# Peptides against a protein of PDB entry 4ASU, part 280

Target 1, 270 residues: chain A of PDB entry 4ASU
Amino acid sequence: ATLKDITRRLKSIKNIQKITKSMKMVAAAKYARAERELKPARVYGVGSLALYEKADIKTPEDKKKHLIIGVSSDRGLCGAIHSSVAKQMKSEAANLAAAGKEVKIIGVGDKIRSILHRTHSDQFLVTFKEVGRRPPTFGDASVIALELLNSGYEFDEGSIIFNRFRSVISYKTEEKPIFSLDTISSAESMSIYDDIDADVLRNYQEYSLANIIYYSLKESTTSEQSARMTAMDNASKNASEMIDKLTLTFNRTRQAVITKELIEIISGAA
Target 2, 83 residues: chain B of PDB entry 4ASU
Amino acid sequence: FTFASPTQVFFNSANVRQVDVPTQTGAFGILAAHVPTLQVLRPGLVVVHAEDGTTSKYFVSSGSVTVNADSSVQLLAEEAVTL

## One batch from the design tools (peptide; made by RFdiffusion4, then SolubleMPNN)

Design b2_p26_7_s1 (from b2_p26_7, 11 letters changed)
Fold by OpenDDE base, seed 1:
Structure b2_p26_7_s1 (fold): chain B 270 residues (1-270), chain C 83 residues (1-83), chain A 26 residues (1-26)
Amino acid sequence: as target 1 above (270 residues)
Amino acid sequence: as target 2 above (83 residues)
Amino acid sequence: AALAAAAARRAEEEAAAERLRAAIAA
């Protein structure tokens, strides 16, 4: 490579490093906000799930309709955030199909659709786009819940798949159950709650669904921002290492050129 | 007893004497060892009676309340403010 | 020896470039 080629490459990598450093700072700011907002959201969401955990709601085996909600975003450059959710969705869909269940999919965020479109396009009910530009609100979750309830798809049970935040360096893809109103109403374990009006139970279930979706969005957002921050940090470090290597190559090449010129002068072969 | 909104936590696994909640079917007082029930909230006043006799008041919009067999209570409001 | 060293350096640079691309694509 000529000195000119090395110089051009150095300039390009330095520019990339500046971009990745800037993106890291932006991700860090968004992460800090997301983590603060996740604290109450987790208490709220876990509180909503408490009924289903305690009631041990079972779906009869003869019921075949299963809904999978995958939660991510539209935004890239965040490591394995999207692929991890998609991988678990694929695994769950395959397991359910093997068990003779009908599977339908809802994607929250365009990246899920992008990954699964070729293999699971026929199973998609709806994809929610424009996720990840702004922090998710309870209103956003309510819209998703309402759309699901109004979709006309009569699922028996479902699962919501999302990345749960553990720490700035760790997330885990997890699944939480979703139940239809009919499944809850018919569950034997719900008998201890029997003095419940049907309208009350319906309204309760609507809130529960919105709550769980909201919780999943907050976990996903926090995980995504932390992963993006880490990815940008890694990219910046890799760029730094490459700059160092190219700088050494440049210096060696320059010295070789000088040496060659000196030899030509001394030998009179110029 | 857990009482939270999407953006704020008021009580997290606390022990309380009584919680008065505004439900669509009417005002309901939740005491210790209350029978399991599910209710939905209407806009109104929540009153939390602590074991030490302290009373706290909150305004809530909509949401749900769950009383479980283990006497745990989850009060989840869409919006809630201290009064 | 010089050609081998140059080839090894190119391989290292390519590996580093691939790591960078992977980190950005990730």
Scores: peptide ipSAE 0.019, ipTM 0.807, DockQ to the pose 0.011; fails the geometry check
Fold by OpenDDE base, seed 2:
Structure b2_p26_7_s1 (fold): chain B 270 residues (1-270), chain C 83 residues (1-83), chain A 26 residues (1-26)
Amino acid sequence: as target 1 above (270 residues)
Amino acid sequence: as target 2 above (83 residues)
Amino acid sequence: AALAAAAARRAEEEAAAERLRAAIAA
């Protein structure tokens, strides 16, 4: 490579490093906020899931319609955040299909669709875009919940798949159940909840769905920002190493050029 | 007893004597060993009676309340403020 | 219905807030 080529490459990598460092800082700020906002959201979301855990709601085997909600975002450069969700969605879809279930998919965030479009396009009901630019609100979750409930798609049970935040360096893709109103109302384990008005149960289920979606969005966002911060840090380090290597190459090449020029001068070949 | 909004936690697995909640079907007092039930919140006052005799009041906009067989209660409000 | 009502209220509040912002910006 010529000195010019090396210099051009150095400049390019230095620019990339600057961008990745900047993105790291932005991700760090968003992560710090997301982590703070996740604390109450987790209590809230886990509280909403408590019914399903305690009631041990079972879907009859004859019920075949299963909904998978994958929660991610539109934004890249966050490591395996999207692929982890997609991987679990694929696994779940395959398992359900093997069990003779009908599977439909909802994607929260465009990246899910991007990954699954080729293999699962026919199973997609809807993809919610414009996810990840701003922190998710309960309003956002409510919109998604209402859209699902009003979609006319009848499901018996479902799975919401998202990245649960564990630490700044770790997330885990997890699944939580969602149930249709009919499944909840017909569940034998719900018999202990006496005299639940059908309208009350419907409204309760709407809140439950919104709550779980909100929770999943908060977990996903925190995981994503953390992963992005890590990814940008790694990219910055890799850029730094490459800069060092290229700088050494530049120096060696420069010395060789100088030596050659000196030899040419001394030899009178100029 | 857990009482939270999406943005704030008021009680997390706390023991309380009684919780009065505004439900769509009317005011509901949740006592220890209350029968399992599900209810939706209407805008109104939540009153938490702690075991120590402390009474706390909250305004809630909407949400849900769950009373489980194990006497655990989840009060999940969309919006809640301390009064 | 309750979520829809809540969403409607939020939309009204957002619309009111936008009107207020527009009024302040004018």
Scores: peptide ipSAE 0.121, ipTM 0.875, DockQ to the pose 0.058; fails the geometry check
Fold by OpenDDE base, seed 3:
Structure b2_p26_7_s1 (fold): chain B 270 residues (1-270), chain C 83 residues (1-83), chain A 26 residues (1-26)
Amino acid sequence: as target 1 above (270 residues)
Amino acid sequence: as target 2 above (83 residues)
Amino acid sequence: AALAAAAARRAEEEAAAERLRAAIAA
């Protein structure tokens, strides 16, 4: 490589390093906020899921329609955040198909669609875009929930797949169940609950779905920002190492050029 | 007893004596060992009676309340404010 | 103004992310 080539590469990597450092700082700020907002959201969301865990809601085997909701965002540069969700969605879809279920997919965030469009395009019902620009609100979750419920798609059960936040360095892709109104209303385990009006149950399920979506969005956001922060830190370190290596190469090449020029002068070949 | 909004937790797995909630079907008092039920909240006043005799009041907008067979209660309000 | 500033920051972040993706792909 010529000195010019090395210099150009150095400049490029230094610029990348500046960008990655800046992105790290932005991700860190967003992470700090997301983590604070996740604390109540987790209590709220886990509280909503408690019914399904305690009531042990089961979907009858004759029910074949399964909905997969993958939760991520529109934003890249966050390590394996999107691919992890997509991988689990693929696995779940394959398992359900093998079990003779009809599988439909909803993507929350454009990245899910981007990853799965070639292999699963026919299974997608809708992709919610504009996710990850702002911290998710309960209003956002409600919009998604209502759009799903009003879509006319009749599912029996579903799975919401998202990255659960563990720590700044760790997340886990998890699945939580979603049940249709019909599945809940017909569940034998629900018989222990006192005479529940059908309208009450419908409204309850609307809130439940919104709650779960909201929770998943908050977990996903926190996981994403932490992963982005880590990814940008790693990128910055890698850039630093490359800069050091290239700087050494530059110095060696410069010395070689000088030596060559001196030899050419001495030899009269100049 | 868990009482939370999406943005704030008021009670997390706490023991309380009684919770009065505004439901769409009317006012509902949740006592210890209440029968399992599901209700939807209407805008109104939530009153939490703690075991120590302290009474706390909250305004809630909408949401749900769940009373489970294990006597656990989840009061999940879309919005809630301490009064 | 705060919403506009937030939108502008987001646009800059997206543009930076796209540039970085392009640079990594390249």
Scores: peptide ipSAE 0.007, ipTM 0.830, DockQ to the pose 0.044
Fold by OpenDDE base, seed 4:
Structure b2_p26_7_s1 (fold): chain B 270 residues (1-270), chain C 83 residues (1-83), chain A 26 residues (1-26)
Amino acid sequence: as target 1 above (270 residues)
Amino acid sequence: as target 2 above (83 residues)
Amino acid sequence: AALAAAAARRAEEEAAAERLRAAIAA
């Protein structure tokens, strides 16, 4: 490589490093906010899931329609955030198919579709885009819930798959159940709940779905921003190492050029 | 007893004496060992009676309330404000 | 129109992200 080539590459990598550092800072700010907002959201979301955990709702085996909701975002450069969700979705879809279930998929965030489009295109019902630019709101979750409920696809049971935030350095892809109104209404374990009006139950389920989606979005966002922060930090470090390496190469190349020029001068070949 | 909105937690696994909730079917009081039920909130007043005798009032917009067999209660409001 | 504009912005952001990834990998 010529000195010019090395210099150009150095400049390019330095610029990349600046960008990655900036992105790290942005991700850090978003992470800090997301973590603060996750605290109440987790209580809220876990509260919504409490019924399902306590009632131990089971879907009859004869019920075959299963919905998988994968929750991520449109935004890249966040490590394995999207691939982790997609991997879990694939695994779940395969397991359900092996069990003779019909599987349909909803992607929250375009990255899910981007990963799964070749293998699972026929299973996708809808992909929600414009996820991850702003912090998710309950309104956003409600829109997703409403669209799902109005999609005309009747499912018996579902799985919402998302990255649960553990710490700044750790997330875990998890699955939480979602149930259709019919499944809940017919569940034997629900018999202990007294005088549930059908309209009340329907409305309750609408809230529950929105609540769970909201929770999943908040967990996902926090995990994503943390992972992005880490990814950008790593990228910045890698860029730094490359800069150092190229600088050494530049210096060596420069010395070689100088030596060559000196030899040419001494030999009279110039 | 858990009472939360998407953005704020008011009670988290707390012990309370009574919670009065506005539901679509009518307001009712949740006491200790209340029968399991599911309800949907209507806009209105939530009154939490603590064991120490203190009473807290909240306005809620909508949401759900769950009373479980284990006497756990989840009051989940879309919006809630302390009054 | 708003959806199209949003889609276009996303495509640009993704392209930029891909370029950044490629540059980092490189």
Scores: peptide ipSAE 0.018, ipTM 0.829, DockQ to the pose 0.030; fails the geometry check

Design b2_p26_7_s2 (from b2_p26_7, 19 letters changed)
Fold by OpenDDE base, seed 1:
Structure b2_p26_7_s2 (fold): chain B 270 residues (1-270), chain C 83 residues (1-83), chain A 26 residues (1-26)
Amino acid sequence: as target 1 above (270 residues)
Amino acid sequence: as target 2 above (83 residues)
Amino acid sequence: AELEEARRRREEEREAAERLREAIAA
């Protein structure tokens, strides 16, 4: 490579490094906000899941309709955030299919659709786009819940798959159950709640679904911003190392050129 | 007893004497060892009676309340404010 | 002519190297 080529490449990498550093700072700010907002959201969401955990709701084996909701965003450059969710969705879908279940998929965020489009396109009911530009609100979750309930797909049970935040350097892809109104109403373990009016139970279930979706969105957002911050930091470090290597190459190449020119001068060949 | 909105936590696994909640079927008091029930909230006043005799008042919009067999209670309001 | 061209290339490369070092140091 000529000295000019090396110089051009160095300039390009330095520009990339500046961009990645800036993106890191933006991700850090969004992460800090997301983490603060996750604290109450986690209490709220876990509280909503308490019924299902305590009631140990089970779906009869003869019921075959299963819904998978994958939660991520539209935005890239966040490490394995999207691929982790997609991987677990694929695994769950395969397991359910092997058990003779009918599986439908909802994607929250366009990246899920992008990853699963070729292999699972026929299983998708809907994909919610424009996720990840702004922090998710309870209103957003309510819209998603309402759309799901009005989709006409009468599922028996489902799974919501999302990245749970652990720390700035760690997240875990998790699955939480969702149940249809019919499944809840027919569950033996719910018999202690039998005096509940059907309309009350329907409304309760609508809130429950919205609550769980909201919780998953908040966990996902926090995990994503943290992962993006880490990814951008790593990219910046990699760029720095490459700059150092290219600088050494440049210096060596320059010395070689000088030596060659001196030899040509001495030999009279110039 | 857990009482939270999406954006704020008021009580997290706390012990309380009584919680008065506004439900669509009417206001009722949740006491210790209350029978398991599920209800939906209507806009109104929540009153939390602590074991020490202190009383806290909140206004809630909509949401849900769950009383489980283990006496745990989850009060989840879409919006809630301290009064 | 070849010597002059080689000299010109060397000067251009040297200037590029100095600009790069300055940019890296900043």
Scores: peptide ipSAE 0.000, ipTM 0.803, DockQ to the pose 0.008
Fold by OpenDDE base, seed 4:
Formats: sequence, structure tokens, C-alpha cells
Structure b2_p26_7_s2 (fold): chain B 270 residues (1-270), chain C 83 residues (1-83), chain A 26 residues (1-26)
Amino acid sequence: as target 1 above (270 residues)
Amino acid sequence: as target 2 above (83 residues)
Amino acid sequence: AELEEARRRREEEREAAERLREAIAA
């Protein structure tokens, strides 16, 4: 490689490093906001899930329709955030299929579709795009919930798969159950809840679904921003190491050129 | 007793004496050991009576309330403000 | 040894994140 080639490569990597550092800072700011907003969202979401945990709702075995909602985003450069969700979705879909269930998939964020399109295209109902540009709002979750309910797919039960935030350095892909109105209304464990009007229960479930989706989005966003921050930091470090290596190569090459020139001068072969 | 909106937590696993909630079927008071129920909130006033005798008032837009068999209560409002 | 190195990296990342939080809070 010529000195010119090395210099060009150095310049390129230095520019990449600047970009990754900038992206790290942006991710850090978004992470800090997401973490703050996750605190109430977690209480809210966990509160919504409390019924399902307390009532121990069981779906009858004769019920075959299962919905998988994968929650991620449209944005890359965040480590294994998307692949972890997709992997668990694949595993869940395979397990459900093996159990004789019909599986349909909803992707929140385009990355889910991008990963699963070749293998699971026929199972996709809808993919929600433009996820991750702005922090998710309850309105966004409500839109997703409404679209799901209006999709015409009458699922019996479902799974929402998302990355739960643990810490700045850790997330865990988790699954939470979602249930249809019919499943909840028919659950034996729900018999203890007195005088629930069908309309009330329907409305309640609409809120529940929106709440759970909102929660999952907040967990996912926080996890994603944290992972992106880490990924950009790692990229910046890798770029730094490459710069150091190339700088050494540059210096060695430069010395060799100088030595060659000196020899040519001394030998008169110029 | 948990009372939260998507953006704010008012109570988190707190012990309260009574919570008055506005529901579509009417306002009712949730006491300790209330029968399990699911309700949908109507826009209105929520009144929380704490064990220390303090009373807090909130306006809620919509949402849900769950009373579980274990006496846990989840009041989840789409929007809520302290009054 | 690999676990310790992973732990050390996690601690360094935690410290870096904490510094960033402090910088954002200031």
C-alpha cells in the first residue's frame, strides 16, 4: 500500500470514528430520556399485566390461533437488539407450530420483517414502520392496538416479545402473554370477578392491550438506546485501534520510502 | 394500591384505606378486601384516602381499574392530574 | 479469566455510562 492509500484509509476511519462518537452521544441522550420515561411506564405496564398474573389465565388447548407480536424498531446499529427478538419469535413460532397452533406475526419495527421475511413471510399480518425515530407514546401504542384489533385476525392468545431493560449493559428478551376477549371471558379463573359487563370487559381489554404494547415499546426503546450507545462506543474503540495500527504502518512505510530515496541519492541511481 | 398513568406514578404498591373511582357504571369506593372486579374509568374524580387520613384528589380521563382477589388494586388512567 | 474480563468490561462500561449520565445531568 502506498502512503497515499494509507492516508486515505486513515482519513476514512477517522471520519467513521467521529460519526460513531457523535452517534454515541445521541444514543446516550436518548437513553437517558428513555430510562426516565420507562420508570412510570414500567409501573403502568406491570400494573396492566397484574391481572394475567393473578388470574392465571389459561387458554384452552382447543384454541389454536396464536399471535406473536415482536417489538423492536426500524433502526440498526444497536447490537443484537433485533436479532434477539427475532430469534425468540422464531423459537416461539416453531414451538407453537409443533403444538398444532396457527401462528400469525405482527412486527413492530421494520427490522423484524427484514429478518423474518424470508422464513416467515406468510405468517406476517402487518408490520408497523417508522418506529424508533421518536420516543413511543401511548398514542402510538393505541394505534397499534387498534390496528391489531381491527386486523380481522381473531387470535385466542398471543405473545408479545420485547427486550426488557435491566441496566445500561444488560437487557433480556422476554415474552408476555396477551389474551383475546373470548379467552378472558371464558377463563375459569375469571369467575371470581363479579358482574363484568361484556362491554366493560371489551373496553378493559382494549386498554390492557394498549398498555402492554406501550410498556413493551418503552422497554424496547430503552434497551435499544443503551445497546446502541454500547455499540457505538465499541465501534469508536475499534476505530481507534485501527487508526493506531494504520499509523504505525504509515510510519514504517514512510521510513521505508525515505530510506529508499536516500539510497537512490547516495547511489546516484537517480 | 397502584395508581399510574403512562407518564406518572401516583401510588405504587401503597396501602390505602379507600379509593373512590368514577366508572362507566357509576362511582364506587374500593375498600380493603373489596370483591374482585374489573371496571373502566369514566372521566371524573378519583379520591384516594390514605391510611394516615390524608385525602388526595385526582382528575382522570379514561382507563381501567382492577381489584384482584388478593386485594391488590391497579388504577391505570390514560391521563391523570392532581387536583 | 474470561468471566473476569467480561466483568471488568461491564464495570468499565457502567462507569462510562455513569459519567455520561453525570454529564447530561449537568
Scores: peptide ipSAE 0.007, ipTM 0.823, DockQ to the pose 0.018
Fold by OpenDDE base, seed 2:
Structure b2_p26_7_s2 (fold): chain B 270 residues (1-270), chain C 83 residues (1-83), chain A 26 residues (1-26)
Amino acid sequence: as target 1 above (270 residues)
Amino acid sequence: as target 2 above (83 residues)
Amino acid sequence: AELEEARRRREEEREAAERLREAIAA
């Protein structure tokens, strides 16, 4: 490689390193905020899921309609965040199909659609875009919940799949159940709950859906920002190593060129 | 007893004596061994009576309250403020 | 207020970055 080629490559990699370093800092800021906001959101979301865990709600086997909600974002450069969710969605969809269930999919974030559209296009009901630019709010979750409820798709049960935050270096893709109003109202285990008005139950379920979506968004966001921060850090380190290698090569090549020129001058061959 | 909004936690798996909640069907008090129930909150006052005799008041907007068979309670409000 | 928020953000960024470094080094 000529000195010019090495110099050009060095410049390019240095620019990439600057970009990745900047992105790391931005991700770090967003992560710090997301983690802070996740603490109450987790208590809130887990609280909303408590009923389903305690009541042990079972969907009858004759019920065939299953909804899968995948939660991620529109933004890339965050490692395996999107692919992990998509992989679990595919696995769940395949298992449900093998069990003779009808599966429909909702994607929260455009990346889910981008991964699954070719293989699961017929199963997609809707994809929510513009996810990940700003921190998710309860209002955002409510909009998603409302749109789902108004979609006209009468599912019996569902699964919401998202990345749960563990630490700055770890997340886990998890699944939480979603139940239709009919499934909840008909569940034998709900008989212990006395004289619940149908309107109350409907309102309760709508609120619960929004809660679960909100929780999933907060977990997903925190996981994504941490993963992006890690990915950008790794990219910056890799760039640094490459810069060091190229710098050494540059110095050696420069010395060789100088030596050659000196020899040419001394020999009169120039 | 858990009491939280999307942005704030007031109680997390705490033991309390009584919680008074404003529901759409009316205000009721949740005591020890209350029967399982589900209710939707209306805008109003939540009063938490601690075991030590202290009383805390909160204003809540919309939300839900769940009383489970194991006597666990989840009070979830869209918005809540301490009074 | 904006300056304080910006300072707070920078400090949070620094702390998050430090925690990341510690976690990656671990």
Scores: peptide ipSAE 0.000, ipTM 0.820, DockQ to the pose 0.031
Fold by OpenDDE base, seed 5:
Structure b2_p26_7_s2 (fold): chain B 270 residues (1-270), chain C 83 residues (1-83), chain A 26 residues (1-26)
Amino acid sequence: as target 1 above (270 residues)
Amino acid sequence: as target 2 above (83 residues)
Amino acid sequence: AELEEARRRREEEREAAERLREAIAA
């Protein structure tokens, strides 16, 4: 490689390093905020899920319509965040299909669609875009919940798949149940709640869905920002190592050129 | 007893004597071993009576309240503020 | 003051939700 080639590569990698370093700092700031906002959101979301855990709501075997909601974002450069969700969505879809269930998919964030559109395009109901630019709000979750409920797809049960935040270095892809109003209303275990007005139950379900979506978005966002921070840190370190290697190569090549020139001068003077 | 909004936690698995909630069907008090129920919140006053006799007041907007068979309660408000 | 702040937050969230809905419909 010529000195010119090495210099060009060095410049390119240095620019990449600047970008990755900047992105790391941005991700760190967003992570810190997301983690703070996740604390109450987790209590809120887990509280909403408590009914389903305690009531042990089961969908009858004759009910075949299943909804999968994958939660991620529009933004890349965050390691395996999107692929992890997509992998679990694929697995769940395959298992449900093998069980003779009809599967429809909702993607929260464009990356889900980007990964699954080729293999699962016919199963997609809707994809929500513009996810991940701003921290998710309860309003955002409410909009998603409303669109889901108004989609016209009468699912019996569903699964929301998202990355649960564990730590700055760890997340786990999780699945939580979603139940239709009919499934909740018809559940045997809900008999202890039988005196509930249908309108109340409908409204309750709307809140529950919004709550779960909100929770999943907060978990996903926190996981994503932490993963992005790590990814950008790794990229910055890799760039640094490459810069060091190329700098050594540059110095070696420069010395070789100088030596060659000196030999030519000495040989030409003889 | 858990009481939270999306942005704030007021109680997390706490033991309380009574919680008064404003629901669409009417305000009621949740005591120990209250019958299981699901309710939707209306804008109004939540009053939490602690075991030590202290009373805390909150304004809530919309949301839900769940009373389970195991006497656990989840009060989940869209918006809530301490009064 | 706390009630006013809660109302403000709710309004901001509503506006954000509306913007999101518009963006999805677009």
Scores: peptide ipSAE 0.011, ipTM 0.829, DockQ to the pose 0.583

